# Peptides against a protein of PDB entry 7PB4: the designs that were tried, part 90

Target 1, 105 residues: chain A of PDB entry 7PB4
Amino acid sequence: KMLNIKEYKEKLLSTLGEFLEDHFPLPDRSVKKKKKNIQESSVNLITLHEMLEILINRLFDVPHDPYVKISDSFWPPYVELLLRNGIALRHPEDPTRIRLEAFHQ
Target 2, 218 residues: chain B of PDB entry 7PB4
Amino acid sequence: DALQMAVGYFEKGPIKASQNKDKTLEKHLKTVENVAWKNGLASEEIDILLNIALSGKFGNAVNTRILKCMIPATVISEDSVVKAVSWLCVGKCSGSTKVLFYRWLVAMFDFIDRKEQINLLYGFFFASLQDDALCPYVCHLLYLLTKKENVKPFRVRKLLDLQAKMGMQPHLQALLSLYKFFAPALISVSLPVRKKIYFKNSENLWKTALLAVKQRNR

## One batch from the design tools (peptide; aimed at target 2 D79 L120)

Design b2_p29_7_s1 (made by RFdiffusion4, then SolubleMPNN; from b2_p29_7, 15 letters changed)
Fold by OpenDDE base, seed 5:
Structure b2_p29_7_s1 (fold): chain B 105 residues (1-105), chain C 218 residues (1-218), chain A 29 residues (1-29)
Amino acid sequence: as target 1 above (105 residues)
Amino acid sequence: as target 2 above (218 residues)
Amino acid sequence: EKELEVLLEIFGRLAALHGEVERYLEILK
């Protein structure tokens, strides 16, 4: 049965989601609560899945400026992972901004 | 037979064995080498040994020697190549092993039974162009694999960026010329009409062995 | 269709890092 493009996309998204959860978990917040009183604003890290969603959405929503500013919620190893594997590109003039590679263009 | 015992040893043998410390390892490796260069290996033997060479089960020296003797008697299974590419991407093998694998893949390309799945791996190979050590061999592989459907604007941009960084390398020019052939509208740059496409190591390590294989299979 | 192409490329590259190229190929078929 030729899966309809819509069904195929749903299957892909589901598979990708499961794959990302299995292989790219967030680092265990087992950061030892050292009681140091510094209200270190517990920067909530986003998942690789969420990061990819942001990048994909920006690529399609704002194709003329598809760059996303790297926030503190972006776990640096995941940023580096995307850059090293050619999934994302750093802005040539602003190293704090990255874009998804335009694989569709 | 001696070959079956040797293959069995590599399949079930010790993890990260040192070549210099294991006389048994050396014996089995020599057995595989002798048979491979004399007669070639069966597709099943290549399937087992190729995965072993890229899995990181043994040391780099052993992996290199195994990979160098991956000479087919008749054909190489596409499935073996797909599995090998999977191991290559996991990064358990050395950079030199990766280079050797791409050289092997180019050299043995015509002996692979099918290309449909390998063609689907086009994007993986293309991503490896960023590695300076792999780039010449990956270009050659891509030259063999490229179809019109693979020629996309983002890949053209990547190739032009590589050319800007590395200069007008013959292997990049060869691939760009093919891209221009399939999609002339995407490449505005005038490419020199090269009558001969030169890829590095046109004389591969397996030239003599491959001639012998072709003669036996006639 | 364009989003699908992007997703496939991302999935393929990430799958390869974990040796799951076969899983990627299964989705492409």
Scores: peptide ipSAE 0.590, ipTM 0.814, DockQ to the pose 0.672
OpenDDE base, seeds 1, 2, 3, 4: peptide ipSAE 0.587, 0.588, 0.583, 0.584; ipTM 0.813, 0.815, 0.811, 0.810

Design b2_p29_7_s2 (made by RFdiffusion4, then SolubleMPNN; from b2_p29_7, 16 letters changed)
Fold by OpenDDE base, seed 3:
Structure b2_p29_7_s2 (fold): chain B 105 residues (1-105), chain C 218 residues (1-218), chain A 29 residues (1-29)
Amino acid sequence: as target 1 above (105 residues)
Amino acid sequence: as target 2 above (218 residues)
Amino acid sequence: MEEKEVLLEIFGRLARLHGEVELFLEIKN
């Protein structure tokens, strides 16, 4: 049975979510290096899944300015992963901003 | 059968008790090489040995020799190619083995029984264009695979960016020319009308073997 | 449909890193 477009999208999102959880987990916060004084800026890191959601939403919601500012919640290795694999692009004039590649265009 | 014993050796690994592991390995490798170049290998044998060559089970020298003798008697299964691509992604093989695989894939392209699943992997291959060592062979593969539906604006942009970085490479020009053929509106740049599609076909390690395969299957 | 294309390209690129070729093919099919 040809899944309708909605069902297919749901399946795709579900499968992608599971895939990301399995292969791209967040780093274990447990390496509390006990060094005392550095204000544990409890920067809540977001998952790669959440990063992609933000980037995808921005691409479609604001197509004329699809760039997202990199926050401290963005784990740097995942930012680099997206950039290296051509999933995201860095803003040419502002290195703190990235966009999703417009694969639909 | 000597070939079956050889394939079984590579599949199951060396039996612990042989004192001269290297001599046994060489014997079986020579058996596979001799049969492959003389008669070609069955699709099942290619399936087994191709996966072994890319899995990292053996050293690079052995893997290279196995891959060089992946010559079909008749056809190569598409499933074997899909599995091989999976192994390439895992990264257990050397860069030289990856290059050799793409060369092999281009050389053996006509002997692959189906192309439907391989075509669905178009994006996987396209992503490998960024590897300078793979780029010439990936361009050739993409040239063989490209359909109108694969020609997307974002891929055109990537190819043009690659051209800006690498210069006007013959293999890249060939692929861009094909893209322009399918989607002329996406490529405004005047491409030199190259009369001859220049892919590095001159270094096809399997040229003689492929001629023999074609003669046997006519 | 446009979002689907974007998701598939992302999936494909990430699947390539971990050898999840079969999973990717299952989704495309």
Scores: peptide ipSAE 0.695, ipTM 0.892, DockQ to the pose 0.752
OpenDDE base, seeds 1, 2, 4, 5: peptide ipSAE 0.694, 0.693, 0.694, 0.692; ipTM 0.891, 0.890, 0.891, 0.890

Design b2_p29_7_s3 (made by RFdiffusion4, then SolubleMPNN; from b2_p29_7, 15 letters changed)
Fold by OpenDDE base, seed 5:
Structure b2_p29_7_s3 (fold): chain B 105 residues (1-105), chain C 218 residues (1-218), chain A 29 residues (1-29)
Amino acid sequence: as target 1 above (105 residues)
Amino acid sequence: as target 2 above (218 residues)
Amino acid sequence: EEELEVLLEIFGRLARLHGEVERYLEILK
């Protein structure tokens, strides 16, 4: 049965979600507990999944300025991962802004 | 037979911690090499040995020797290639092994039974263009795989960026020329006319062996 | 349709890092 585009999208999102959970978990908060004195910068890190959602949404919602400002919630290793693998690009004039690569264009 | 014993050794690993591990390994390697270069290997044997060569089960020297003798008697299974690509991604093999694999894949391309799944991996291969050591061989592979549907604006941009960084490399020009053929509107740059796409790799390690295979299968 | 293309490319690039080729191929079929 040719899956309807909607069903296919749901399957893809589900598969991608599971994949991201398996391979790209958030760093365990538990490891930071041992070094007492670093001010628990209570910065809630977002998942790679959430980062990708933000970037994808920005790409389609604001195609003329698809850049997202890197917040403290963006785990730096995941930012670098996206950049290194050509999934995201830094803004040429503002290193604090990144965009998703326009793979549809 | 001697070949089955050799393949079984590589698949199951050395049974006994015998002092003669290296001698036994060398014996089995030579058996595989001799059969592969004389007659080629069955698709099942290639399936087993190719995965072993890329899994990191053995050292780089052994893996390189195994990979060099992955010569088909008739065909290579596409599934074997897909599994091999999976192992390459896991990164348990050396950079030199990756290069050798792409050289092998290009050389053996016509002996692969099907290419449907390999074509779906176009994006995987394209992402490897950023590796300077792999780039020439990946370009050649992509040249063989590229269909009109694969030629997208973002890939054109990436190729042009690579050309800007690496210079006008013959392998990049070959791929860009093919892209221009499929999508002329995406590539405004005057590429030099179809000069003989000199993939330097016209001399593959397996050329003579593969000619012999083709002659036997006629 | 355009979003699917983007998602598939992202998935492919990330799957490549972990050798999840079969999982990626399964979703493309």
Scores: peptide ipSAE 0.715, ipTM 0.903, DockQ to the pose 0.755
OpenDDE base, seeds 1, 2, 3, 4: peptide ipSAE 0.714, 0.713, 0.714, 0.714; ipTM 0.903, 0.902, 0.903, 0.903

Design b2_p29_7_s4 (made by RFdiffusion4, then SolubleMPNN; from b2_p29_7, 16 letters changed)
Fold by OpenDDE base, seed 1:
Structure b2_p29_7_s4 (fold): chain B 105 residues (1-105), chain C 218 residues (1-218), chain A 29 residues (1-29)
Amino acid sequence: as target 1 above (105 residues)
Amino acid sequence: as target 2 above (218 residues)
Amino acid sequence: EKELEVLLEIFGRLAREHGEVELVLEIYN
């Protein structure tokens, strides 16, 4: 049964999600509620899946400027992982911005 | 407390009004160094100072000195190490600082309270094997971290490729021997059974200090 | 269709890094 392209995409996304969770999990920040005054910048880190989603969406939504600004929610090891594997590229003039590689071009 | 003032200085940064910023910095740095080498630092102090050393807030010389005095009184928090690895990926620290960090991480490995999160970073450490300057220390770290589940065919191939390029380095041989122990079917190459100490464990910068820490915590 | 290709490429690259060759083969097949 030829899985409809839509069904195949959904399956692929699901499988990718599982793969990312298994191999690239976020470190469990034990939110030890330590005492009041240490401004632990509780920066909520996003998952690698979410990061990829942002990058993919930007590529398709704004193809003429596909760059995303690296926020504090971007875990640096994930950024490095994507860059190292050629999945993402840094902006040549602004190292705080990255884009998804255009694999179809 | 002089130590608290020193840590606070590094955390908050130099107060604008001090004309003699360099003298003040040196004073606080010496305070941290003295306490660290005599008594060790609390886990919270290490958390703060380790992040500062790797964040690029100060110059390389200062960062190096801070990192060299990251000696625990009791334990190092795993969270501090995870944060530190994150800073390494940002690339604001020098290559020499990265080397020093891995040396520190190996030396302090037994003082880290937990390893579960560090083990999740196995792949990131493994990727750093390609850096010639880091390779010996990363091999040692991986030797300490490696579990059976980490031994995969692609990693074996990468290690063998590295060996082909770099030659039969003792640190690579140590790691490969461990891999062979966990997965003998993946490594057909006869590794020389060298009884020799693969890692110069005896030559870490903190050996004497850590012995003293162990004696105090007994 | 283009999005699917992008997803496949991302997955393939990440899977290769982790030695999941079988998974890569399943994706391209």
Scores: peptide ipSAE 0.423, ipTM 0.689, DockQ to the pose 0.200
OpenDDE base, seeds 2, 3, 4, 5: peptide ipSAE 0.417, 0.421, 0.416, 0.421; ipTM 0.712, 0.701, 0.684, 0.703

Design b2_p29_8 (made by RFdiffusion4)
Pose (drawn by RFdiffusion4):
Structure b2_p29_8 (pose): chain A 91 residues (1-28, 43-105), chain B 212 residues (1-189, 196-218), chain P 29 residues (1-29)
Amino acid sequence: KMLNIKEYKEKLLSTLGEFLEDHFPLPDVNLITLHEMLEILINRLFDVPHDPYVKISDSFWPPYVELLLRNGIALRHPEDPTRIRLEAFHQ
Amino acid sequence: DALQMAVGYFEKGPIKASQNKDKTLEKHLKTVENVAWKNGLASEEIDILLNIALSGKFGNAVNTRILKCMIPATVISEDSVVKAVSWLCVGKCSGSTKVLFYRWLVAMFDFIDRKEQINLLYGFFFASLQDDALCPYVCHLLYLLTKKENVKPFRVRKLLDLQAKMGMQPHLQALLSLYKFFAPALISVKIYFKNSENLWKTALLAVKQRNR
Amino acid sequence: EDEVIVLEEIALRLFREKGEVKLYLELKE
C-alpha cells in the first residue's frame, strides 16, 4: 500500500512539475519558480498545522500569487495581507 | 451519404462571407436534425458534432441546434463526453450552451455506454458549483453520478458552505441528502429537479428508454 | 496520503485552468 502511494505521488509530482513549466513559465529582483512556491506552501501546511501562513516576499511573482488565489489553491490571511496559506484539501 | 456530407461540412469549420452559405449551412443542419429526429445518430457522428458544437467554431445558434439534435440511435461513447468536458474546461463556450450541455448529459445519462471515466471527472463537475447559473443542473448531474468514493470531506465542507451561502435550495438539499446517505459520519444531511424537461425526447428515444 | 490529496487538488485546478483533462485521466490510469 505504501509503495503504491509513493509511486503515485512521485508520478503526480513529476507530471505536475512538467505541466507547470509548460503552462506557467517565468517571464525570463530574483524570482522563484511556481514549483518552489507550491513546495513552500505545502511544506508549511504540514510542518506548522497551527500557523500555515507564509510571508509574501519580493521573490513571489504577483501573477503567481493571484493565480493561486483565483483558483482556490491559496487563501489570504484575514488581517495580514503579506501572508497566504494553502487550502487544506485533505480535510 | 446525405448525413456524412453535413458532418464533413461542419468539420471544415466556418467558411467565407455568406453569398449562398446561409442556405448551405441551413440545409446541412436540417439534414442532421431530420436524421436525428427520425431514427437517431450514430456514436461517431455524435462524437464529432457534440465536440464541434462545444468548441468555439460556429455561432451560438448553430451550436444550440446541434446540441438539441444530439440524439443517439444506439449509445454514446464516453470518450466523446470526456472530450466534451475538456471543451467545457477550455472556456470558449457560451453559458447557455453549457446549460444546454448539462441538460443533455442529464437527459442522455442512461445512453452512455460506460460512466467510470465520466465519474473520474467528478472534480471538474463539482468545481462548476461555484457558478450559480450552472448550479442546479450540475447538482442534478452529480446526483446521478455520485458514488461512495466521490464523497470526500473537502467536498462535503464546500457543499455545506455553498448551502450556507445560497440557502437550502432543492437541488443542493438533494445532493446533500445523497452525501449524507453515503457518508453519515462526515455530515448529517432524487428526484425532482426544476428545468429537467427532456428536450430531446423523440418517440424512438422513448421506446429505447422504455426498453432500458 | 494527505500530501497526495493536496497535490491532486492542485493538479485538478491548474489542469482545469488550461483544459488538460486527458492529462488528468492519464494520472488516474

Design b2_p29_8_s1 (made by RFdiffusion4, then SolubleMPNN; from b2_p29_8, 14 letters changed)
Fold by OpenDDE base, seed 1:
Structure b2_p29_8_s1 (fold): chain B 105 residues (1-105), chain C 218 residues (1-218), chain A 29 residues (1-29)
Amino acid sequence: as target 1 above (105 residues)
Amino acid sequence: as target 2 above (218 residues)
Amino acid sequence: EEELEVLLEIFRRLARLHGEVERFLELQK
């Protein structure tokens, strides 16, 4: 049965979610940056799934400024993964901002 | 300092190293090799050089020589390893470079300062098990990293499928035995009780250097 | 439609990275 576009999208999201859960762990909240003297700010890290969701939503909600500010919640390995695989791009003038690649262009 | 000049050359030097006997390249490479094997390298030097070796900036021969001399004076930064794994994902390095990297990672595992982020890269390493050339070394690495939370049903299935394909390899049996230890309910198959776990000796390339590092840090 | 294409391309790239291309191809059927 040819799945309608809606059903196909749901299947894709489900399959992608399962794939991400299988291969990408939840970041432990306790990445204690042992800075020497200062208060252990427990930065809550987000999943790769959540990061992708933020980037996708920004691309479609604000197409004229599709860039997201990298926060401390963005785990550096995930950021690097997206950038190095051409899934995301850094802002040319501000390396602290990234966007999802516009694959539909 | 001769070492600082050599590291600076690799970091800032020409992107296209011509295959020709660049006397300058060879001089700096020999400087790095000599210091690394005699005294080891600082964590900052390893961070720079390891990144260069995996970035594809230089040819395979140069990258191989750099990786072979990634010997720490004291410790390797976990961040350097995370960056290195990120380069492996881009696929700019040769298969031989990947093998050498995993051998290096196993050999230098105890010298890495932290393991928290490396443990989160478990899935990336596990995905490399399907590469026949990497499989023995990846099994050894996973044997060092595996915790109870990593032992999931889908990974058990993948390991059993791999065993069905390639047979009862010693390195695969070692990893499966560890999985069975953490999650006996997931592995119904009787594993042969091997009294001795045998991995390929990844340390052979660095045996003398590693002994020297351990002696200096005692 | 555009969002679907973006999701598919992300999945394709990540699937290739992890050697899970078969899982991606199964979704295309």
Scores: peptide ipSAE 0.472, ipTM 0.637, DockQ to the pose 0.219
OpenDDE base, seeds 2, 3, 4, 5: peptide ipSAE 0.423, 0.448, 0.471, 0.451; ipTM 0.668, 0.683, 0.645, 0.625; seed 5 fails the geometry check

Design b2_p29_8_s2 (made by RFdiffusion4, then SolubleMPNN; from b2_p29_8, 13 letters changed)
Fold by OpenDDE base, seed 3:
Structure b2_p29_8_s2 (fold): chain B 105 residues (1-105), chain C 218 residues (1-218), chain A 29 residues (1-29)
Amino acid sequence: as target 1 above (105 residues)
Amino acid sequence: as target 2 above (218 residues)
Amino acid sequence: EEELEVLLEIFRRLARLHGEVELYLSLLK
């Protein structure tokens, strides 16, 4: 039975989510270096799944400017992972912006 | 039989107690080599030994020798190739072993029982084009696998970028020519009409063995 | 459909890093 496109998308997203959790988990925040006073704004790192979702959404929502600004919530190793594997591209003039590669084009 | 004992040795690993581990290994390796070159190996034996050769269980010298004797009696299982690609991705084998595998895969391509899953692995093979050592053999493999549905704009861009970096390599030109055949609108660049498609002769290592296999299967 | 193509390509590239070839194939079948 050809799974309906919706069902297939759900399966794909579910499988991708599980895969990302298994193979690309965020580092445990446990290195609480007790440094005292600095309001270390506990920047909540986003998952690789969330990062990809942002990039995919931007690619389809704003195809003429598909770039996303790298925030402090972007774990640098994830950014490097995406860039090294050709999943994402840096903006040629602004290294703080990345886009998803347009694999459909 | 001697072959089953040899395959079992590689599968299960060396029994701890043998003082002469190297002699035992060599004996079993020679047994596999002798049978493979004389009669070929059963698909099940190839499945086991190919996985062992790519898993990093043994040293590079042993893996190379095993891979060189992956000669089928009749057919190679597509599943064995799928598993092999998985091992290549994990990167537990040497670069030379990867090169040898792609040479083997091209040489043995006609003896693989099915191609459906291998065709779906097109993207995995395509990713290996960036490796300079693999590129000639991967191009040859892709030339054998490429269908119209595989010719996508992003892959064309990657091939053209690769050509810009590596120059006009014969194997890359062959693949690009095939891409142009399937999707002429995606390739605006005039490709030189090469009369002969020149791939490195990957079959040279197994030429005699392949002739023997073809004769047995007639 | 285009989004699915993008997702599959991302999956393939990431799956390649971990040798999850069979998992990828299971999504295409």
Scores: peptide ipSAE 0.683, ipTM 0.881, DockQ to the pose 0.763
OpenDDE base, seeds 1, 2, 4, 5: peptide ipSAE 0.682, 0.538, 0.515, 0.695; ipTM 0.882, 0.515, 0.610, 0.890; seed 5 fails the geometry check

Design b2_p29_8_s3 (made by RFdiffusion4, then SolubleMPNN; from b2_p29_8, 15 letters changed)
Fold by OpenDDE base, seed 4:
Structure b2_p29_8_s3 (fold): chain B 105 residues (1-105), chain C 218 residues (1-218), chain A 29 residues (1-29)
Amino acid sequence: as target 1 above (105 residues)
Amino acid sequence: as target 2 above (218 residues)
Amino acid sequence: MEEKEVLLEIFRRLSQLHGEVELYLSLLK
């Protein structure tokens, strides 16, 4: 029974990972907008997969404060994607914090 | 036969070379309509045509007419419904087509051969509750599909939120009443004991056709 | 089981955006 659960979880994670890579890739850095002077803060964007992992882990590790602070590494369109699709919720008092929706509850 | 030619036309698309594309389209559409209303369509024909109607391959008027004549001779394949839901997710069809599809799905629910996969699509249907135009029909569909295992706290919250936004709609109340039946602890709100569950448009567009189908399959 | 349910629901919601219904169903079998 445990082996089947682990295998299933692995399959699920693998499938989700592949799905996210295929459908929600990171934006190509190649849009070199030539605008000279703005210090391209080399903010390393995280993948949607990584974003979800952070949110999921926070939900389970710290269920009493499941909110994650939005960093510069969070690509804004993906944050909005999660919010619009009800996957994540914005903190009611702090718009810089989001949580995963508790679907198991 | 004329029906096979018509279905083939819709499947393959209009051949570029025909000068009278619209006349040909209309001819084939009428053929499908005539057969569907007289005899019903085979499951394979419904599979093809339903997919076409929701794919956005043709204009809204054509899609609407195709969808209106998705009347089974005997059964509808569950796989056809799964494919249809996939197209609904992609959103290439109009809002009116989506409404019509849900109406169709409710009307034809008993003619679907299997419901196992449809039951697994519960979450997809539930997500459509937020669409005001779809909500009444989705509630009806969910009322037909809901099992105890589908009644989760987050869905209860969503339904209550919808009720708060939309008011105490009869279709929402019907669904909530069913939820309360399966999970009374999740719904603390006193639902008015409505003796009669009313879903809008119990008179489906297919009432006469469905009666005929039932008579032929007796 | 709880994590599984969360993952499945995330997958469902994201798959819905792309019409990947069959892929979702494949995970439930």
Scores: peptide ipSAE 0.596, ipTM 0.831, DockQ to the pose 0.833
OpenDDE base, seeds 1, 2, 3, 5: peptide ipSAE 0.504, 0.516, 0.476, 0.496; ipTM 0.765, 0.526, 0.724, 0.708; seed 1 fails the geometry check

Design b2_p29_8_s4 (made by RFdiffusion4, then SolubleMPNN; from b2_p29_8, 12 letters changed)
Fold by OpenDDE base, seed 4:
Structure b2_p29_8_s4 (fold): chain B 105 residues (1-105), chain C 218 residues (1-218), chain A 29 residues (1-29)
Amino acid sequence: as target 1 above (105 residues)
Amino acid sequence: as target 2 above (218 residues)
Amino acid sequence: EEEKEVLLEIFQRLAREHGEVELFLELQK
């Protein structure tokens, strides 16, 4: 049965979600690093799924300025992953801002 | 059969107990080479050996020799190519092996039984354009695969950026010309009218073997 | 439809990173 566009989108989102959880999990915080003064930066890191959602939403909601400011909640390895794979682009003048590549344009 | 024993050796790996592992390996490799160049290999044999060559199970020299003898008797299974692309992504093979694979894929393109799944992997191949060593061969492959549906504005931008970086390379020009054919509105740049499309892979390592395959399958 | 295209390209690129070629193909069948 050819899934309608809506059903296919739901399948795609579900499959992507599972894929991201399996292959790109956040680093396990449970490693009790010994008491050295590394301020456990109490910063709640977001998932790669949440990061992509923010970037996708910005691309479609604000197409004239599709850039998102990199917050402390953005795990740096995820940012580099997206940039390295051409999924995201840095702002040419502000390296603290990234956008999703406009694959639909 | 000597070929079955040779393929089985590569598939199962060397039995630990052989004192002369190198001689045994060389014997089996020569068996595969001789049959491949004389008669071609069955699709099942190519499936096994191609995966072995790209898996990193053996050293680069062995993998290179295996890949060079991936000559079909009749057809290559599309599934073998799909599996091969998976191995390329994992990166267990050398850069030289990747180059050789793309050369092989271009050379053997007409002998692949189906291309539907390979066409769906268009983006996987396109991502390899940024590799200077792969770029000429990837352009040739993409030239063979490109359909109208693959010509997207973001890919045009990437090709133009690559051209700005690398200069007006013949293989890039060939691909851009095809893109302009399918989507003239996306490419405003004047392309030189070339009567002949030149890809770097003019010297097909398999030219003689492929002629023999075509003669046997007529 | 545009969002689907974006999602597929994201998936393709991330699947490439892990060699999940078959998963990507299954998603498009």
Scores: peptide ipSAE 0.714, ipTM 0.906, DockQ to the pose 0.770
OpenDDE base, seeds 1, 2, 3, 5: peptide ipSAE 0.708, 0.708, 0.712, 0.709; ipTM 0.902, 0.902, 0.904, 0.903

